# Ledger of designs, part 248: peptides against a protein of PDB entry 4Z63

Target 1, 334 residues: chain A of PDB entry 4Z63
Amino acid sequence: LCLGMNDLTGNIPEDLFHLKRLNLLGIQENRLSGSLSREIRNLSSLVRLDVSWNLFSGEIPDVFDELPQLKFFLGQTNGFIGGIPKSLANSPSLNLLNLRNNSLSGRLMLNCTAMIALNSLDLGTNRFNGRLPENLPDCKRLKNVNLARNTFHGQVPESFKNFESLSYFSLSNSSLANISSALGILQHCKNLTTLVLTLNFHGEALPDDSSLHFEKLKVLVVANCRLTGSMPRWLSSSNELQLLDLSWNRLTGAIPSWIGDFKALFYLDLSNNSFTGEIPKSLTKLESLTSRNISVNEPSPDFPFFMKRNESARALQYNQIFGFPPTIELGHNN

## One batch from the design tools (peptide; made by RFdiffusion4, then SolubleMPNN)

Design b2_p25_2_s1 (from b2_p25_2, 12 letters changed)
Fold by OpenDDE base, seed 1:
Structure b2_p25_2_s1 (fold): chain B 334 residues (1-334), chain A 25 residues (1-25)
Amino acid sequence: as target 1 above (334 residues)
Amino acid sequence: GVLLSEDPRLRVRSDEEPINVIYTS
């Protein structure tokens, strides 16, 4: 049953919960309000539940132990409060959980040893506090993680060295500290391709430790951190780099010539720093910008990116990294 | 332009720091 993208108001009719054989319920992008009914527990055959982009409030009901086939729960952009219900945090069937842009609070706790099927987690823009969950690497299939815009004070847990399944990771604007430690830990994530750390580590020095190595890194975004230092030499070994954004920092020195050696780099933003010297000639020979046949469809984060051309324009959603136009931004450097 | 890693169409407003914004220019 798909009723999304309408002007539906009120709450879900009670009789809807009599649909015992219902596999998919999509009521996203409406104006449904009130609490999400506990009676969703009656939809025992439910595989996909999408209640996103509504006006639901209250706590998410703790009834997910009665939904043994639920693989997808999308509840982003609502007014949910409280924490993640215990039954949801212990769901063995859940593949994707998206509760981005709610008002969930408290400590983030997931029983990763129980959530054996979880591969995508989006809890961005909530009110979670405390430390990052140390046990996230125990979610052995967890590939996509967005925890941006929460208040996870402190450092990236040491346990994340063992986060082998992690491919796409956003921790933007989460009050994190110690970028050196964070990078030192995350470099051990062998499958990490996308790393977004914008608006953290305020005023710290971007490490230039040659021992750092991100083998599979394709997307690195560390913008607006007021980072000091220079272009990090360790990044030159990330041969698969496609997108680099280090804008709005306090980086100095020259833009190194190796920045133009990346065969797949098509989006580069080093703007609003303090780089000096000449623009490397190698940038004019970037293969990805001189040949249109290099872009290959590759997996992207489940958390999309958005581009606003101007402050008044509606943002364009980019679900794929290659949706971005080829870009070199070096503006506002002295 | 502004590159965002969060949906700019936020229905839930927060008094916290703004969503992840990457300035493109």
Scores: peptide ipSAE 0.150, ipTM 0.723, DockQ to the pose 0.158
Fold by OpenDDE base, seed 2:
Structure b2_p25_2_s1 (fold): chain B 334 residues (1-334), chain A 25 residues (1-25)
Amino acid sequence: as target 1 above (334 residues)
Amino acid sequence: GVLLSEDPRLRVRSDEEPINVIYTS
């Protein structure tokens, strides 16, 4: 049943929950309100539940133990409060959980040992607090993680050294501290390709530890952290780098010539720093920018990226970073 | 300059693979 993208109001009729054979319920992008009925438990054949972009409120009902086939739960952009219900946090069938842009609160608790199929988690823009859950690496298939815009005070857990499944990770604007520790830990994530740490580590020094190494790093975004230091030498070994955003920091020194050696680098933003010296001529020889017909079609994070000219500007949404126009931004360095 | 960030207020389409609407036997 697909009723998305309408102007439906009110709550879901109770009789809808009598559809025992229903595999897909999509009622997204309406104006449905009230609590999400616990009677969804009656939809025992449900594989996909999309209630996103509505006006639902209250706590998410703790009935997911009665939905053994549920693979996809999309509830982003609602008014859900409370935490992740226990049955949802223990779902062995769930592949994707998207509850971005709600009002969920408390400590983030997931039983990753039970969530054996979870590969995508988007809990960005909620009100979770406390520390990052140390047991996330126990979600053995968890590849895509967006926890941005929560209040996860403290540091990246040491346990994340073992987060082997992690490929796409956003922790933007989550009150994280100790970038040296964070990078020191996350470098051990062998499959990490996308790392977004914007609006954290305020005023810290970007480490220039030559022992740091991110083998498969393609996307690094550490913008607006007021970071001090210089262009990190360790980054030069990330040969697959495609997107680098270190804008709006306090980085100094010269832009190194090795920045032009990245064969796939098509988006570079070093703007609004304190870089000095000359623009490396090697930048003019970036293959990805000199070729007319380069099509980049690679896997992208499930969470979207947004471009903003400034903190108050309207954002432009990009579902895939590879849709970004080829860009070199070196402005506002002095 | 441009910075990459998250704006949750913007409409976001799901990137999940579509599933056909079917009923179980």
Scores: peptide ipSAE 0.019, ipTM 0.573, DockQ to the pose 0.049; fails the geometry check
Fold by OpenDDE base, seed 4:
Structure b2_p25_2_s1 (fold): chain B 334 residues (1-334), chain A 25 residues (1-25)
Amino acid sequence: as target 1 above (334 residues)
Amino acid sequence: GVLLSEDPRLRVRSDEEPINVIYTS
């Protein structure tokens, strides 16, 4: 049943929950309100539940132990409060959980040993607090993780050294500290391709540790952290780099020539720093900017990227990395 | 500009126009 993108109001009719054979319920992008009924438990054949972009409130009902087939739960952009219900946090069938842009709070707790199928987790823009859950690496299939815009004070857990499944990770604007530790830990994530750390590590020094190595890194976004230091030499070894945003920091020194050696780099933003010297001539050699027909399809995170051209402009949402236009931004430097 | 992976809206549904969505061509 697909009723998305309408102007439906009120709550879900109770009789809808008698549809025992229903596999897909999509009621997203409406104006449905009230609590999400616990009677969802009656939809025992449900595989996909999309209630996103509504006006639902209250706590998410703890009925997911009665939904053994549920793979996809999309509830982003609602008014849900409380935590992730126990049955959801223990769901062995769930592949994707998207509860971005709600008012969920408390400590984030997932029973990763039980959530054997979870591969995508989007809890961005909620009110979770405390520390990052150390047991996330126990979610052995967890590839996509967006925890941006929560309040996870402290450092990236040491356990994330073992987060082998992690490919796309965003912790943007989550009050994190110690970028040196974070990078030192995350470099061990062998599948990590996308790392977004914007609006963290306020005023810290971007480490220039030659021992750091991110072999598979394609996207690095560490903007608006007031980071000090220079362009990190260790980054030059990330040969697959496609997108680099270090804008709005306090980085100094020259923009190194190796920045032009990245064969796949098509988006570079180093603006609003304190870089000096000449613009590297090697930037004219970027293959991604000189090639006429670039049709590269690369894996992309499930969470979107947002860019505002200016403060008054509407934010642009990019669902895929290559949705970004080829860009070189070096403005507002010395 | 600053790239973000967070929804710029504050924890609730916005009645404003949807964010412009750009898809890979």
Scores: peptide ipSAE 0.321, ipTM 0.700, DockQ to the pose 0.067; fails the geometry check
Fold by OpenDDE base, seed 5:
Structure b2_p25_2_s1 (fold): chain B 334 residues (1-334), chain A 25 residues (1-25)
Amino acid sequence: as target 1 above (334 residues)
Amino acid sequence: GVLLSEDPRLRVRSDEEPINVIYTS
């Protein structure tokens, strides 16, 4: 049953929950309000539930133990409060959980040992606090993780060295500290292709440790952190780099010539730093910008990107990295 | 510009047109 993208209001009629054979319920992008009824427990055949972009409030009902076939739960952009209900945090069937842009709070706790099928987690823009869950790497299929815009004080857990499934990771604006430790840990995530750490590590030094290595890194965004230091030499070994944003920091020194050696680099933003010297001639030889025959296979995180051109401008949403135009931004240095 | 990985609007519905989002399954 697909009723999304309408102007429906009020609550879901109770009789809808009598549909025992319903596999898909999509009522996203409406104006439905009130609490999400616990009677969703009656939809025992449900595989996909999309209630995103509505006006739901209250706590998410703890009835997911009665939804043994649920693979996809999308509830982003609502007014949900409380925590992730225990039955949801223990769901062995769930593949994708998206509760981005709600008002969920407390400590983030997932029973990753039980959530054997979870591969995508989006909890960005909530009110979670405390520390990052140390047991996230126990979610052995977890590939896409967005925890941005929460308040996870402290450092990236040491256990994330074992986060082998992690491919797309966003922790933007989550009050994280110790970028050296974070990068030292995350370099062990051998499948990591997308890393977004904007608005963290305020005032720290960007490490220039040549022992750091991100073999499969394609997208690195560490903007607006007031980071000091220079262009990190370890980044030169990330040969698959496609997008680099280190804008709005306090980086100094020259832009190194190796920045032009990335064959797939099509988006570069080093603006609003303190770089000096001349623009490397190698940038004029970037294959991605000089040849139309270049095919780029982009990584595809589930979480969107937003580009804010200035402080007062409205952010533009980009769902795909390839949606960004080829860009070199080096302005506002010195 | 500055790239963000999250909607700068906190816990509010966007007034923009509906957006199609592709999810990994």
Scores: peptide ipSAE 0.235, ipTM 0.730, DockQ to the pose 0.068

Design b2_p25_2_s2 (from b2_p25_2, 12 letters changed)
Fold by OpenDDE base, seed 1:
Structure b2_p25_2_s2 (fold): chain B 334 residues (1-334), chain A 25 residues (1-25)
Amino acid sequence: as target 1 above (334 residues)
Amino acid sequence: GTLLSEDIRSRVSSDEEPTNVIFTS
């Protein structure tokens, strides 16, 4: 049953939950309000539940132990409060959980040992606090993780060295500290292609440790951290780099010539730093900008990107990095 | 299908910078 993208109001009729054979319930993009009924437990055949983009409130009901077939739960952009229900945090069937843009709070706890099928997690823009869950690497299929805009004080857990499944990771604006430790740990994530760390590590030094290596890194966004230092030499070894944003930091020195060696780099923002010297001629020879041959079907994170002109400007949402226009931004430097 | 993208609509969630922000200036 798909009723998305309408103007439906009120709550879900209780009789809807008598449909025991229902595999898919999509009621997204409406104006449905009230609590999400615990009677969803009656939908024992449910595989996909999409209640996103509504006005639901209250706690998410703890009934997911009665939904053994549920693979997809989309509840983003609602008013849900409380935590992730225990039954949801222990779901062995769940592949994708999206609860972005809610008011969920407390410590983030997932039983990753139980969540054997979880491959995509978006909990961005909530009110989770405490530390990053150390056991996330135990979610052996977890590939896409957005935990941005929460309050995870402290450092990236050491256990993330073992986060082999991690490919797309956003921790933007999560009050993280110690960028050196974070990068030192995350470099061990051999499948990591997208790393977004904007609005963290305030005033720290961007490490230039040549031992750091991100082999498969395609997207690196570490903007608005007031980071000191220079363009990190270790980044030059990330030959697949497509998007680099180090804007709104305090980086100094010259823009190195190797920045133009990235064959797939189509978006570069080094603006609002303190770079000096000449613009490398190699930037004028970027293949992706002269002859763009980037496949739209390339893997991309599930979480959105937002482009803003400045801190006060309204952000434009992009579902994929390929939606960004080819850009070289070097403005507001010395 | 698996895309998780959406605009921030909640008043509470809109009070701070959106997730995954790239500044262009």
Scores: peptide ipSAE 0.022, ipTM 0.574, DockQ to the pose 0.303
Fold by OpenDDE base, seed 2:
Structure b2_p25_2_s2 (fold): chain B 334 residues (1-334), chain A 25 residues (1-25)
Amino acid sequence: as target 1 above (334 residues)
Amino acid sequence: GTLLSEDIRSRVSSDEEPTNVIFTS
């Protein structure tokens, strides 16, 4: 049953929950309000539940043990409060959990040993606090993780060295500390292609350790951290780099010539730093900016990106990084 | 801890302000 993208109001009719053979319930992008009914438990054949972009409130009901076939739960952009229900945190069937932009709170706890099918987790823009869950790497299929805009005090767990499934990771604006440790750990994530760490590590030094290596890194966003240091030499080995945003830091020194060696680099923002010297001539040789026929078809993270065309403009949502216009921004380096 | 509120000055981000505003796309 798909009733999304309407102007439906009120609560879900109770009779809807009598549809025991229902595989898909999509009521997203409406104005439905009230609590999400516990009677969802009656939808025992449910594979996909999409209640996103509504006005639901209250706690998410703890009924997911009665939904053994549920693979997709989308509840982003609601008013849900409380934590992740125990049954949801232990779901062996769930592939994707998206509860971004709610008011969920408390410590984030997932039983990753039980959640054997989880491959995408989006809990960005909530009110979770405490530490990052050390056991996330135990979710052996977890590829996409957005935990941005929460309050996860402390450091990236050491256990994340073993996060082999991790490909897309956003921790922007999550009160993280110790960028050196974070990068030292995350470099072991062999499948990591997208890393967003904006608004963390306030005032720390960006490490220039030549031993750091991110072989498959395509997207690196570490903006608004007030980071000191220079352009890190270790980044030069990330030959597949496509997007680099180090804006709004306190980086100094010259922009190195190797920045122009990235064949796939189409978006570069080094603005609002303290870089000096000349603009590398090698930037004029970037194939991605000079060739009109470069089509890059690559996987993208499940979490959205937002881009402001200017400081006063409304942020535009992009589901793919390739939607960004080719950009070189080197302004405001004083 | 409480939710950190800081200005996002970078043009590219992966987070957004909490909102219950619904739009149709």
Scores: peptide ipSAE 0.032, ipTM 0.625, DockQ to the pose 0.064; fails the geometry check
Fold by OpenDDE base, seed 3:
Structure b2_p25_2_s2 (fold): chain B 334 residues (1-334), chain A 25 residues (1-25)
Amino acid sequence: as target 1 above (334 residues)
Amino acid sequence: GTLLSEDIRSRVSSDEEPTNVIFTS
């Protein structure tokens, strides 16, 4: 049953919960309000539940042990409070959990040993506090992780060096400290292609340790951290880099010529730093920005990205980062 | 929603923006 993208109001009709054979319930993008009924437990055949973009409130009901076939739970952009219900945090069937932009709070706890099928986790823009869960790497299929805009004080856990499945990771604006440790740990994630660390590590030095290596890194966003230092030499070895955003830091020195050697680099934002010297001539020779038709087969999350083309425009949805407009931003430097 | 969306507010990173690249699911 798909009723998304309408103007439905009120709550889910009680009789809907009698549909024992229902595999998919999509009621996203409506104006449904109240608590998400505990009676969803009756939908024992449910594979996909999408209640996103509504006005639901209260705690998410702890009934997921009665939904043994549930693979997808999308509840982003609601008013849910409390924590992740125990049964949800222990779901062996769940592949994707999206509870972004809610009011969930407390410590983030997932039983990754039980959540054997979890491959996508989006808990961005919530009120989780404490530290990052050290056991996330135990979710052996977890590929896509967004934990942005929470309050995870401290450092990236040492255990994340074992996060082999991790490919797309966002920790933007989560009050993290110690970028040197974070990068030192995350370099061990051999499948990591996308890393977003914006609005963390306030005032720290961007490490220039030549031993750091992110071989498969395609997207690096570490903006608005007020980081000191210079363009890190270790980044030059990430030959597949497609998107680099280091804007709004305090980076100094010259922009290195090796920036222009990235054959796939199509989005570069180094604006609002303290770079000096001349713009590298090599930037004018970036293959991705020339008249050549370059097709890049890139790994991407199954979900879209968002970016504004300009400050006055609405955010545009992109199905893949390669769809971003080619961009070079070097403004507001010394 | 009831909270500030993670949708990008500006093309350029700022103190008010989470990032210029945002995942969704």
Scores: peptide ipSAE 0.032, ipTM 0.623, DockQ to the pose 0.101; fails the geometry check
Fold by OpenDDE base, seed 5:
Structure b2_p25_2_s2 (fold): chain B 334 residues (1-334), chain A 25 residues (1-25)
Amino acid sequence: as target 1 above (334 residues)
Amino acid sequence: GTLLSEDIRSRVSSDEEPTNVIFTS
């Protein structure tokens, strides 16, 4: 049953919850309000539940132990409060959880040992506080993680060295500290291709440690951190780099010539720093900007990217980074 | 210290501004 993208108001009719054989319920992009009914527990055959982009409020009901086949729960852009209910945090069937842009609060706790099927987690733009959950790496299939725009004070947990399944990770604007430790830990995530750390580590020094290595890194965004230092030499070994944003920092020195050696680099933003010297000639020969056709089939994170044309413009949502226009931004340097 | 800011200056972000936008048919 798909009723998305309508003008539906009110709540879900009670009789809908009598559909014991229902596999898919999509009521996204409406004006549905009130609490999400506990009676969803009656939908025992449910595989996909999409209630995103509505006006739901209250706590998410703790009934997911009665939904043994549920793989997809999408509830982004609602007014949900409270925490993740225990039954949801222990769901062995759940593959994707998206609760981005709600008002969920408290400490983030997931029983990753139980959540054996969890592949994608989007909890960005909520009110979670405390520290990052140390046991996230125990979610052995967890590939996509967005925890941006929460208040996870402190450092990246040491346990994330063992986060082998992690491919796409955003921690933007989450009050994180110690970039040196964070990078030192996350380099051990051998499948990591996308790393977004914008608006953290304010005023820290970007480490130039030659021992750091991100072999599969394709997307690195560490903008607006007021980071000091220079272009890190360790980044030159990330041969698959496609997107680099280090804008709005305090980086100094020359832009190194190796920046033009990235054959897949199509988006570069080093603007609003303190770089000096000449623009490397190698940048004028970037294959991705001159002759290369970038594959559209490149894997992308499940969480969206947002790009602003300018500071006052509304951000445009991109589901794939390849939707970005080829860009070299070196403005506002000295 | 470390601050949480809602003022995103970077053009590229994985952050979304809180929104109550409702889509209609």
Scores: peptide ipSAE 0.125, ipTM 0.681, DockQ to the pose 0.057; fails the geometry check

